Peptides against a protein of PDB entry 6EJA. Designs and how they scored, part 32

Target 1, 276 residues: chain A of PDB entry 6EJA
Amino acid sequence: VEYMPANPVRIAFVLVVHGRASRQLQRMFKAIYHKDHFYYIHVDKRSNYLHRQVLQVSRQYSNVRVTPWRMATIWGGASLLSTYLQSMRDLLEMTDWPWDFFINLSAADYPIRTNDQLVAFLSRYRDMNFLKSHGRDNARFIRKQGLDRLFLECDAHMWRLGDRRIPEGIAVDGGSDWFLLNRRFVEYVTFSTDDLVTKMKQFYSYTLLPAESFFHTVLENSPHCDTMVDNNLRITNWNRKLGCKCQYKHIVDWCGCSPNDFKPQDFHRFQQTARP

## One batch from the design tools (peptide; aimed at target 1 F141 Q145 S176 W254)

Design b2_p18_2_s4 (made by RFdiffusion4, then SolubleMPNN; from b2_p18_2 with H9L E10A Q12R R17L)
Fold by OpenDDE base, seed 3:
Structure b2_p18_2_s4 (fold): chain B 276 residues (1-276), chain A 18 residues (1-18)
Amino acid sequence: as target 1 above (276 residues)
Amino acid sequence: FFAVGGGSLAGRGDGPLP
């Protein structure tokens, strides 16, 4: 029997999209659309065609808005974190959108559960934040991520400037850059003026792939640390052999990996029940 | 609840350039 919440959570979906895959985005959007949720879409500054298409969608639905600002979001760029942080602020300032959860998605994502299942689950765990850790050696994670290196985003490139120290007294963590965050934590990240949030925002503004680590690190070192669930409710097809080829060397001074598309043979993975 | 496909800006660091 599926849980039926008395006060169902409302979700702010933040879609960060780029390229020209308007049809793919449309299909995904239709799959996740519900009248009780909110959709805030950021289109890459360089993706004008896609922007026009997304604007058309936003005109058809009152609960769909497009960011009036647009960033050139490169792979691994600090600007991606800026995009999320600014979108969070925008969403909190939209008093007419009473959302309870923040969920980030790309055009390459697709729901594998029903809206009712998602809402029921999040309504049951509305006080939790869902972030997936790397699950490996933390020191290795830091090294591989280049967290001990200083990067500067400029001219659509992540420049490696040199070495840096990990802040003392901070438990650095990270993993997936896909997450589900409750409004309370988003408020904290957005408006807190404590040393943790302030210093981490500064630190991660010079970080490669900051979205993979910023929210984890802030949450785990914050007063909200007890709300962390090591599960982002995502299935990602990581295959290092296929996805780790330093394919981003043209835009970042570092090697990186990308998730792979799922194949029919991977279907069994979608049948597993997500649990905290 | 969501499947992540390829082509997004999602990624992971894999060390310095060779």
Scores: peptide ipSAE 0.480, ipTM 0.928, DockQ to the pose 0.850
OpenDDE base, seeds 1, 2, 4, 5: peptide ipSAE 0.473, 0.473, 0.478, 0.464; ipTM 0.927, 0.926, 0.928, 0.925; seed 4 fails the geometry check

Design b2_p18_3 (made by RFdiffusion4)
Pose (drawn by RFdiffusion4):
Structure b2_p18_3 (pose): chain A 276 residues (1-276), chain P 18 residues (1-18)
Amino acid sequence: as target 1 above (276 residues)
Amino acid sequence: AEMMEDAQEWGEMMEEMY
């Protein structure tokens, strides 16, 4: 990631944000901002204060826009995938924004390498997609994720409605819902009317935590399957002993886990050279 | 109880994923 690329990638950052931490969001935005990238910010419908603050940012910079539509993106809600898919369509239709990669971030994310290094890395691997799979037993993954269960999002709640079959003829996979996708794959997901994309959009409209498997499943079974890199380029601070308290039991008909916040003792983890 | 055990197993899978 030391070299200087002659044709650097331009990145579309899609920020899906909620809550009250506007100053922290502004600090992270400062760290990732470059005039040659693009920023498309979705603010949860329920976070009006944060939205007003985000509007000030978008009014200041030509390469920053806010989604005019806003969803109540509850934990594990089917609406998160809807949010990504609509943002991808919007971004592809913005012809004045010639972006090469799609990167999703939350208000709790932070960069651990400089923009120069990120651009250099992605410029070398511009035809790859970066998704992290669970890599363990797939039947356990399907069960723990509730992928063989039917869910419906209404009234800001995920309702478990019954069982369903895993469709035959495709491999189902999943893992992290943080990723980096290239423009070619995003176009395929958005505009393709083939049997895989159409049926997976229907299947995942009624799925818990859809973003943790929709893009894996579509990519692995699509003509772009040979572009997958099993690495999302993220460090996620999972600590099961603390983060799996079924804390979302009142929002979803399921038990879930979330990553812990980093502390000072974790700083050495951001310097690991093992994987990018 | 079963739900907590399942959540711990799922969390372990997520830890080992990286």

Design b2_p18_3_s1 (made by RFdiffusion4, then SolubleMPNN; from b2_p18_3, 12 letters changed)
Fold by OpenDDE base, seed 4:
Structure b2_p18_3_s1 (fold): chain B 276 residues (1-276), chain A 18 residues (1-18)
Amino acid sequence: as target 1 above (276 residues)
Amino acid sequence: SEELAEALEYGDDLEEAE
């Protein structure tokens, strides 16, 4: 049920972008931009043209900033998690940006609902964290994600070094790398020095596609575990009909799929997805 | 994602078979 919240939440959108998809980024930005939210954009270190374009945008909008640091992120790379973690820290240190939720986006991602619907929903559930789980057997998930394997990101490649054990006492979970996290949990992840956060940061620094599992695992094993909602309130365009291709073998010692770009004909999919 | 997990599993199986 939609309502007009008395104290609407403000969202920090973190956009991790790369390549030459300036038009796609522009479309997404226009679709998600609102004056009451904040946009923190990381541009891949190698994407200089895109960086210049994004800088131009950031100069036009007071609520748009670009990361002063830039990482060379690769598909499946552990550096993606580092990017999110650093961006979270930056956002927490921005005292002039009173955001309530952290939402990550890519150029190929769209929110399921309108801004008003999203804000209304999150304002109602401002104490919750929204992470979509894989919905499968965890053992199978661990194997498929290579969580029991040790990876090293080096020279724009994820090297599989060998086997590893899941830390004792940790219930591993994961699924979508698109999430909605409340400020409180982001603060916990960013500043906590407890054993869980420390160990998980270390563990996931050697993990393939860490963003698909890190926040899930940390949340579920943390004192904040009761705040988890198994829904990320967004759609990643996985066209099952197209199948998956192992097209990233050149950068990852693993096979996987990448999300497809959204097409206008995919709009109907947004309407079919219900909010919890 | 489910699709990714399936692809990864498939890839792993192929690597083990090689």
Scores: peptide ipSAE 0.014, ipTM 0.477, DockQ to the pose 0.139
OpenDDE base, seeds 1, 2, 3, 5: peptide ipSAE 0.007, 0.009, 0.009, 0.018; ipTM 0.461, 0.436, 0.496, 0.507; seed 5 fails the geometry check

Design b2_p18_3_s2 (made by RFdiffusion4, then SolubleMPNN; from b2_p18_3, 12 letters changed)
Fold by OpenDDE base, seed 4:
Structure b2_p18_3_s2 (fold): chain B 276 residues (1-276), chain A 18 residues (1-18)
Amino acid sequence: as target 1 above (276 residues)
Amino acid sequence: SADLEEALEYGEDLEAAE
């Protein structure tokens, strides 16, 4: 039996969506929607049809908003991090939305627990941040992610410009680009002017798949480092056979793997995942 | 996630095809 917290956390869900996946988005939205949470949706600048659909949804729900700004994001693009960072700022400036956690979601990633379970858990651990690390050799991770390479997002392409050094004294980490961040840490990332945040924002503006590493790295090197939990409280449908095929080579001077959308047959996996 | 190994393999395949 899950305990009912006296002061349940409220979650700001950030959805970054693109293309024509309106049905997928609708399914995802229905699956995660709750009146006590907040939903902030960014629609790719090029996805006008989807944007119109999402706007219609946002008009029906008071706790659903759409970003007034829109970026043209690409797979692996640095702009994705910018999207998250700007959305974080926006959410912090929304004084009428008292959220406690920031959670990003896509159609390929679902919370592993019911809303009640998730809220109960996060309410108990409201001071923690949940980031799943890669669980591999860090040097290998750096190489595979191209963190020691300089990338430039330009003309809807991630250009590999050359080699770079990781800043001295920084312990780089990363893994999943799906995270659960508490408001305090989001505030730190958004408003801190310390050397760490400033340097990392600059560094990751030239990074491939920056969301997979930025928050990990900032957190672990920050005064908030003790708040890290190596778990993102979600299940991602990873099928390497399907997701790893250099499918993004046309837009990125690198190869990578992407998660797959969940199918009804995949839902049984939720039962196999334990809470951290 | 990115994969340098895959990228290298892809590159090698392209070079071999040229």
Scores: peptide ipSAE 0.041, ipTM 0.535, DockQ to the pose 0.081
OpenDDE base, seeds 1, 2, 3, 5: peptide ipSAE 0.033, 0.031, 0.036, 0.035; ipTM 0.518, 0.543, 0.530, 0.536; seed 2 fails the geometry check

Design b2_p18_3_s3 (made by RFdiffusion4, then SolubleMPNN; from b2_p18_3, 12 letters changed)
Fold by OpenDDE base, seed 3:
Structure b2_p18_3_s3 (fold): chain B 276 residues (1-276), chain A 18 residues (1-18)
Amino acid sequence: as target 1 above (276 residues)
Amino acid sequence: SKDLEEALEYGDDLEEAE
């Protein structure tokens, strides 16, 4: 018998989508849709066809909304983090949507766990945040991610400007750009004016693939560090080929390797990490 | 960096959108 929580968590799903994969998105949406959750969808500014399709969906469901703003994001672009941060702010300002967890998804994702399983699990650990670390040498991770390099997103390109230093006293971490964050931590990231959040927002404005490490780094260096769980609890699957490639040099002045290390079975493996 | 398949898909989608 599955555990049925007395006070089940409600989830805000943030979908960041682009291109013309409307059928795939529809399939994924139908698979994850539940009346008790909330769905906030950002469509790339250049994807007008998809935007029209998503708007049709949003009009049919009261718990589905589309971002009134749209960003033109690029692969590896810093603007992706901006998309998440703005979405978080929007969701916190929606007083009629009492969500407890933030989960990001793409159109390529497909759930491999039931809603009941997800809700039961998150309800049990509602005070925790779930981010998967790279599980490798941190110095190597920094180099491969280009965290010690300064990038500028301009004209649909990530320009490598030069070297930079990681802020003093900050323990950098990262891995998967798929995360499950509780409302309390999202509130902290969104509204805190402390030195950590301020500096990290600035730092990651010039970072390649910022979503892969921003939330990890902020969490682990914050007063909420004891809520870190080294598991993203991926409930979705997608076609994955991890490796090293110099891809799309016309978009990004960098060659790197994917630090993502997540598997469907990770949902059953619970590892908690507390940091000072 | 992102997953290779996702990166390829993303790149293709952007090129088509332009």
Scores: peptide ipSAE 0.017, ipTM 0.470, DockQ to the pose 0.040
OpenDDE base, seeds 1, 2, 4, 5: peptide ipSAE 0.008, 0.006, 0.019, 0.011; ipTM 0.460, 0.430, 0.483, 0.452; seeds 2, 4 fail the geometry check

Design b2_p18_3_s4 (made by RFdiffusion4, then SolubleMPNN; from b2_p18_3, 11 letters changed)
Fold by OpenDDE base, seed 1:
Structure b2_p18_3_s4 (fold): chain B 276 residues (1-276), chain A 18 residues (1-18)
Amino acid sequence: as target 1 above (276 residues)
Amino acid sequence: DEELKEALEYGDMLEESE
C-alpha cells in the first residue's frame, strides 16, 4: 500500500512518436494511462498512419490530445527540442488541464515507478525538477555531445557546419533526454524573456541532441537552480551492442548510441526496479 | 543498485563522425 497524498499531482505526459508501431504504442499507452493524468501526443509529420491511429485514441479519452501541428523530426535533430517547447506552450495554454508535472516518454523509456509511487513521490517533491546528469567530466561531455560544434537541421539531416564556443558565463550540463519538470519551471522556460532563456533557445537551435542538455543548462543557470534533482526516475532499455553504432550517420554528422524499444517481455523489469 | 544505474543511462555520443 502506497501513501496517498492529500493533493496528488497530475502529470502531463508528452509522447513524441513516429513510424508504424501502433500496437506497441497502444501497449505503452495502456501501461501508463490513468484518468487523472493528461496525455499530449505528437506524431511525426511523415507518420500518417500512426497519426490516424493516435487520433482514434484521442477521441476515446478526454484526457488525450494530439498536437494540431506536426514536425518532421529526426534522430538527434534540433527540432525535437522545438517539439517539446511548443508542446509545453500548448499545455500551458490548456486551462482545462491542470497539470503539475511535464514528463516526456517514448517506447524506449518508462518510469521506474508505478503510477501510485510516482504520484506519491512527485507530490512530496512537487517543487523539484528531475534531470539526470552525465556524472562525468563536463569537458568530455561537451566534446562527446558536440556542444562545441554548430549544427544545422536541414533536409532531414543534421549538418555539422563548424566549431562554436560555449556562451561565456554559462555552466553547461546535461545527460538524459528524459526529464520530469514541474509546471513552474516549464512556465519559466516558456515565457521568460531573460538573457539566459533567450540565448539558450538560440544556442540549442543549432545543437545536436538538444534535449539532453538544454533543460539541464537552463535550470542550473536560472533562479530555479535549487530545484535540481539529479535523477529522472527512468528506466531505459539499453543494449549497447545493438544501439551504440554509427547507424545514424545518414541522418546526423555524428555517432551516438540509441536505446531500444521495450517489449512486453521487458515489462517485468519495471516491477523489479526501485529508486536508488 | 548497479543494474538500476544502467537502466537510468542516457543517450551517449560516441565520437565525431568522419
Scores: peptide ipSAE 0.019, ipTM 0.512, DockQ to the pose 0.070
OpenDDE base, seeds 2, 3, 4, 5: peptide ipSAE 0.019, 0.019, 0.019, 0.016; ipTM 0.522, 0.524, 0.491, 0.527; seeds 2, 3, 4, 5 fail the geometry check

Design b2_p18_4 (made by RFdiffusion4)
Pose (drawn by RFdiffusion4):
Structure b2_p18_4 (pose): chain A 276 residues (1-276), chain P 18 residues (1-18)
Amino acid sequence: as target 1 above (276 residues)
Amino acid sequence: VPFDEAWARENGHLPEWD
């Protein structure tokens, strides 16, 4: 990631944000901002204060826009995938924004490498997609995710409605819902009317935590399967002993886990050279 | 389908990746 690329990638950052931490969001935005990238910010419908603050930012910079539509993106809600898919369509239709990669971030994410290094890395691997799979037993994953269950999002709640079959003829996979996808794959997901994309959009409209498997499943079974890199380029601070308290039991008909916040004792983790 | 907390704790989501 030391070299200087002659044709650097331009990145579309899609920020899906909620809550009250506007100053922290502004600090992270400062760290990732470059005039040659693009920023498309979705603010949860329920976070009006944060939205007003985000509007000030978008008014200041030409390469920053806010989604005019806003969803209540509850934990594990089917609406998160809807949010990503609509944002991808919107971004592809913005012809004045010639972006090469799609990167999703939350208000709780931070960069651990400089923009120069990120651009250099992605410029070398511009035809790859970066998704992290669970890599363990797949039947266990399907069960723990509730992928064989039917869910419906209404009234800001995920209702479990019954069982369903895993469709035959495709491999189902999943893992992290944080990823980097290239423009070619995003176009395929958005505009393709083939049997795989159409049916997976229907299947995942009624799925818990859809973003943790929709893009994996579509990519691995699509003509772009040979572009997958099993690495999302993220460090996620999972600590099961603390983060799996079924704390979302009142929002979803299921038990979930979330990553812990980093502390100072974790600083050495951001310096690991093992994987990018 | 009613929510069953004991059943959901056994079969609930688990992140088994990095």

Design b2_p18_4_s1 (made by RFdiffusion4, then SolubleMPNN; from b2_p18_4, 12 letters changed)
Fold by OpenDDE base, seed 4:
Structure b2_p18_4_s1 (fold): chain B 276 residues (1-276), chain A 18 residues (1-18)
Amino acid sequence: as target 1 above (276 residues)
Amino acid sequence: MPFDLELEKKEGYEYEGD
């Protein structure tokens, strides 16, 4: 019997979608949809067909909304972080949506837990933030991420402009760009005017794949640092051989890895997932 | 996740399109 919390958390799911993968989105949506949660969907500015499809879905469910603003995003683009930050602000301003956690999802992700399990778990740890770290040498991480490089998103390209220094006194961290953040921390990130948040927003506006590091870095250097849990409560199919290519070199002056679609052979990993 | 191609090569990793 799964634990049923007396005050179950409600989740704001943020989906950033693009292309014509409406069927995939529908499958994912059906898998994660629950009447007690909230779904905020951003559709790429260029994906008009998908936008129409998502709008149709949003009209059918009162707890599904589509961003009135749309950004043109690219893989690795700094604009992705902007998308998340703006969506966070929007969600905080939606007084009729009393969410407790912010969760971003991709079609490449598979939740570790059922809804009941997830809610039970998060209800127990509602004061925690869940971000998966890279778990490797941090200096190597910085180099691989290009955090010591200055990038500019312009004309659907991430231009590498040169070298830069890590801000003084900041311990940089990162890993997965999929996170579970509690409302309190989202409020902090959204509304804080302290030096940390201000500087990090500036720093990461010129960063490749900023979502993989921004929230980690801000959290770990913030007064909320003790709330970090090194787990994102999801499975992503990472296969270096299949997913790590310079496939995005035409749009980013860097190389990167992408998650792979799950195959039946990969499902054995579900049994190996660790829980905090 | 991103990776530094030059660093990866030094570490013995090979990628398509090198």
Scores: peptide ipSAE 0.098, ipTM 0.659, DockQ to the pose 0.111
OpenDDE base, seeds 1, 2, 3, 5: peptide ipSAE 0.012, 0.075, 0.042, 0.060; ipTM 0.417, 0.637, 0.607, 0.638; seed 1 fails the geometry check

Design b2_p18_4_s2 (made by RFdiffusion4, then SolubleMPNN; from b2_p18_4, 12 letters changed)
Fold by OpenDDE base, seed 2:
Structure b2_p18_4_s2 (fold): chain B 276 residues (1-276), chain A 18 residues (1-18)
Amino acid sequence: as target 1 above (276 residues)
Amino acid sequence: MPFDLEEEKKNGYVYEGE
């Protein structure tokens, strides 16, 4: 028998989308939509057609909103973190949306459970935060991530300016840029004025792919460190051969891997994944 | 996820688009 929580958690889904793939977005939206959850969608500033499509959707559903502000983001850009942080602030200021968890999604990543299972699980662990760590040598992770390098986002490019040091006393961690964060931690990240949050926001404003490490690092060094679960409850379509290239060197002075979008033929994989 | 190309080469990995 499935656990039926007395007070089920409500989720704020944040979607950061770009391009012209309106049909793909529509399919994803239909797959994840539920009347009890909330959906906050940011459309890249350059994706006007997609923005119009998303606005149409938002007008049809009371629990769907589009960011009134729009950023131009690039792969690996620090502005992506800014997008998440601003969306978090917006969501906290929406008093009519009583969400309990923040979840970001893309077409390349889906929750491994059904809505009911996800809600049941999160309701049971409502005080926890779910961030998937790299699970490898941390020193190697730092090197691969370029965390010891200084980057500047300018003119749609991530410029590598030079070397930098990791702040003293900070244990850096990271992994997946897909996370499930409870409202309490989001409040902390958004409103805390302590040295950790302030320093990390500054540090990661010059970081490549900051979303893969910022929340991990802040959480693990914060008073909320005991709430971390090393699992993001996601299935991501990773294929190194297909996704790991230097295709972004024209916009980033670094190389990287990208997840592959799920295709209809990949759906069977969802049924074979282990439960967290 | 990013990677250091020089380090990956040392580890024997080859990527397209170099």
Scores: peptide ipSAE 0.070, ipTM 0.649, DockQ to the pose 0.106
OpenDDE base, seeds 1, 3, 4, 5: peptide ipSAE 0.038, 0.035, 0.047, 0.033; ipTM 0.615, 0.597, 0.625, 0.592

Design b2_p18_4_s3 (made by RFdiffusion4, then SolubleMPNN; from b2_p18_4, 14 letters changed)
Fold by OpenDDE base, seed 2:
Formats: sequence, C-alpha cells, structure tokens
Structure b2_p18_4_s3 (fold): chain B 276 residues (1-276), chain A 18 residues (1-18)
Amino acid sequence: as target 1 above (276 residues)
Amino acid sequence: MPFNLEEEKKTGYEYEGE
C-alpha cells in the first residue's frame, strides 16, 4: 500500500515555453495536471500564437495562470534566471495558492514518479530541496560552464566580454537546471537581503545558463545548506550525438548541449527507471 | 549544459559540431 500523507504537499509547476509547439505543451499539461496543484506558465514574448493557446487553457482551469509579463529569452541567456526569479516572487505573492514546492518543467524533462508517488515523497521530505549536481570535478565544471567568464545578454546574443573571478568564499556548484525547491528556500532566495543572495544575483546576471548553477550555489552557501538533496527526481532525455553541438554559437559565444524532447514512445521508459 | 570547445577538444569529449 502506498503511503498516503495526511497533509499532502501542493506543487507550483512553472513552465517556461516558447515556439509554436502547442500540441506538445498540451500533451505535457495533460500528463502533469492535477486539481490540487498550481501551474504558472511563462510564454516567450515572441511566441504570440502559443501565448493565445496557453491563455485559453488558463481560462478553463482555476489553478492555471499565465504570467502577465513576458520576457524574450535566448538559449543560455541570463534572462532565463530572471524569469524564474520573477515567477517565484509572483507565486509567493499569490496568497490564494498555498503551494509547498516549486518545480520547473519542460518537454525534455519529466518527473520519474507518478503524481501520487511524487506527492507522497515530497510530503515526507517537505523540508528538503532537490538539486542535481554535476557530480564531477568542480574545477572542470567551472571551466565548462564558463563561470569564470563574463557574459552580457544583448541583442539576442550572449557576448563573452572577458574573464572574471568567482567571488571569494563562495563554493560554486551546479548541474541540472531542473529543480524542486521548497517554499521556504524560495522565500529566502526571493526576499533575503543578505550578502550571499545579493552578490549571487549580481554575479549570475552575467552568467551563461545561470539556472544550472545559481540555485545550487546559493543553497550550498546559505543557512539552508543542510537541506540539499543531490537529486532532482527527473528523467532527462540526453543524447550527446543529437544534443551536444555548437548549434548556438550564433547566439552565444560558447558551445553547449541541449536535451532532446521526449517522444510519446519514450514515455514507457519512465516506468523502467529506478526511483529515488 | 555548456561546454568549452577548446577544452573539450583536448579532453576528447564527443560532440557533433556544426
């Protein structure tokens, strides 16, 4: 018998979407939708068709909202972090949405558990934060991520301006840009005025793919450091041959890998993956 | 995830370039 929590956690799912793939989004939405959770969707400023489609969905469900603001983001852009941070603030200000966890999702990354299993698990570990680390040489990670480089997002491009130093006393970490964060930590990131949060927000505003490292770094250097779990409870469809190219050099003065979107036939793989 | 092209060439990282 599966554990049924007496006070099940409620999840705020944040979706950052772009393009014209409305059908794909609809499939994902149907797969993750539950009446007890909340869904906050940001549509890229340039994706007007998709925005209209998402608005229609939001009108049909009381627990689905669309960001009234829209950003134009690029791959690797620092603005993606801004999108998450603003979404977090919005969600904290929504007093009628009592969520316990923040989870971001894309079509390329799915939770490895069913809704019931996920809720049960998170209800048991409601005081923890789930961030998947790279699990390798940190020095190499820094170099590969370009964390010692200064980037500027301008004119739909991430310009590499030069070298920079990582702030003294900060242990940098990172890995997956898909995370599960509890409300308490989100509150800390959103409202704290301590030197760590302030400095890191500034630092990562000039960082390539900031979401892959910002929350890890802030958490591990914060008073909440003991709440970290090195697992994001997700399956990501990685294929280096398909995803690891320099296809973004026209956008970023760097190279990178992108995960592959899950296909309908890939859904069966979720059942075969080991659970946390 | 990003990668440093010059470093990856040295380490033998497998990727498909443009």
Scores: peptide ipSAE 0.032, ipTM 0.607, DockQ to the pose 0.142
OpenDDE base, seeds 1, 3, 4, 5: peptide ipSAE 0.028, 0.033, 0.030, 0.030; ipTM 0.594, 0.612, 0.600, 0.602; seeds 3, 5 fail the geometry check

Design b2_p18_4_s4 (made by RFdiffusion4, then SolubleMPNN; from b2_p18_4, 13 letters changed)
Fold by OpenDDE base, seed 4:
Structure b2_p18_4_s4 (fold): chain B 276 residues (1-276), chain A 18 residues (1-18)
Amino acid sequence: as target 1 above (276 residues)
Amino acid sequence: MPFDLEQEKKEGYEADYD
């Protein structure tokens, strides 16, 4: 018997999609859709076909909306963080959507828990934020992430401009770009004018794969630092053999890995990892 | 995840996010 919370949390799912991943998106949407949650979908500015399809879906469900603005995002681009931040602001301004948690998803992502399990878990820990850390040497992480390098997103390319210093007094962290953030922390990130948030927004606007580190770093250096849980409650299909070939070097002056689409054969891992 | 190719070649590939 699954625990049923008296006051179940409601989740705002933010889906950032691009290309022609309509099939994957449909599968994802079918898997995660629930009437009590909210779905805010951003479609890449260049993905007009997908946008039309997503709009059709949004018209069928009252709890599904599409961003009226669309960004042209690239792998590793700083604009991805902008997409999330703007989505967060939008969601906070939607007074008719009383969400408690923000969860970002892509077509290549998949929640490891059933809706009931996820809701039960988050309802118990509604004051916590779930960010998976890299779990390695932090200095190595900084080097690998290129956090000590200055990047500029321009003309669909991430240009490496030179070296930079980590801001003084900031403990940098990161890992997965998939996170579960409570509304309180999202409000803080969105509306705070303190030095931390201001500096980090500036810093990460010139960062490669900023979503993998921004929220971690902000959280850990913020008054909300005690709310961090080193878990993102999801599974990403990482396969270095398939995804780590510097395939985006033409886009970014750096190398990186991308997650792979889930295959039916991969679903067995969901049950194995479905633990907090 | 990003990586420095030259560094990875030296240190070997690790499964950071598996």
Scores: peptide ipSAE 0.041, ipTM 0.615, DockQ to the pose 0.234
OpenDDE base, seeds 1, 2, 3, 5: peptide ipSAE 0.038, 0.036, 0.032, 0.035; ipTM 0.614, 0.611, 0.615, 0.624; seed 3 fails the geometry check

Design b2_p18_5 (made by RFdiffusion4; failed a check: the pose's geometry)
Pose (drawn by RFdiffusion4):
Structure b2_p18_5 (pose): chain A 276 residues (1-276), chain P 18 residues (1-18)
Amino acid sequence: as target 1 above (276 residues)
Amino acid sequence: AFFATSDGGSEGWGGPLP
């Protein structure tokens, strides 16, 4: 990531944010901002204070826009995938924004390498997609994710309605909902009317945690399957002893886990050279 | 590794209600 690219990638950051931590969001935005990238910010419908603060930012910079539509993106909600898919369509239709990669971030994410290094790395691998699979037993993954269960999002709640079959003829996969996707794959997902994309959009409209498997499943079974890199370029601070308390039991008909917050003792983890 | 995160879903670690 040390070289200087002659044709650097321009990145569309989609920030899906909620809560009250506007100053922290502004600090992270400062760290990732470059005049040649683009920023498209979705603020949860329920976070009006944060939205007003985000509007000030978008009014200041030409390469920053806010989604005019806003969803209540509850934990594990089917609406998160709807949010990503709509943002991808919006971004592809913005012809004045010639972006090469799609990167999703939350208000709790931070960069651990400089923008120069990120651009250099992605410029070398511009035809790749970066998704992290669970890599373990797939039947266990399907069960723990509830992918063989039918869910419906209404009234800001995920209702479990019954069982369903895993469709035949495709491999189902999943893992992290944080990823980097290139423009060509995003176009395929958005505009393709082939049997795979159409049916997966329907299947995932009624799926818990849809973003943790929709893009994996579509990519692995699509003509772009040979572009997958099993690495999302993230460090996620999972600690199961603390983060799996079924804490979202009142929002979804299921038990879930969330990553822990980093502490000072974790600083050495950001210096690992093992994987990008 | 380019990003650190403290947010996300279960990534296959979920389960039904007790």

Design b2_p18_5_s1 (made by RFdiffusion4, then SolubleMPNN; from b2_p18_5 with A1N D7S W13N; failed a check: the pose's geometry)
Amino acid sequence: NFFATSSGGSEGNGGPLP

Design b2_p18_5_s2 (made by RFdiffusion4, then SolubleMPNN; from b2_p18_5, 5 letters changed; failed a check: the pose's geometry)
Amino acid sequence: NFFATSSGGSEGYGSELP

Design b2_p18_5_s3 (made by RFdiffusion4, then SolubleMPNN; from b2_p18_5 with A1N D7S W13F; failed a check: the pose's geometry)
Amino acid sequence: NFFATSSGGSEGFGGPLP

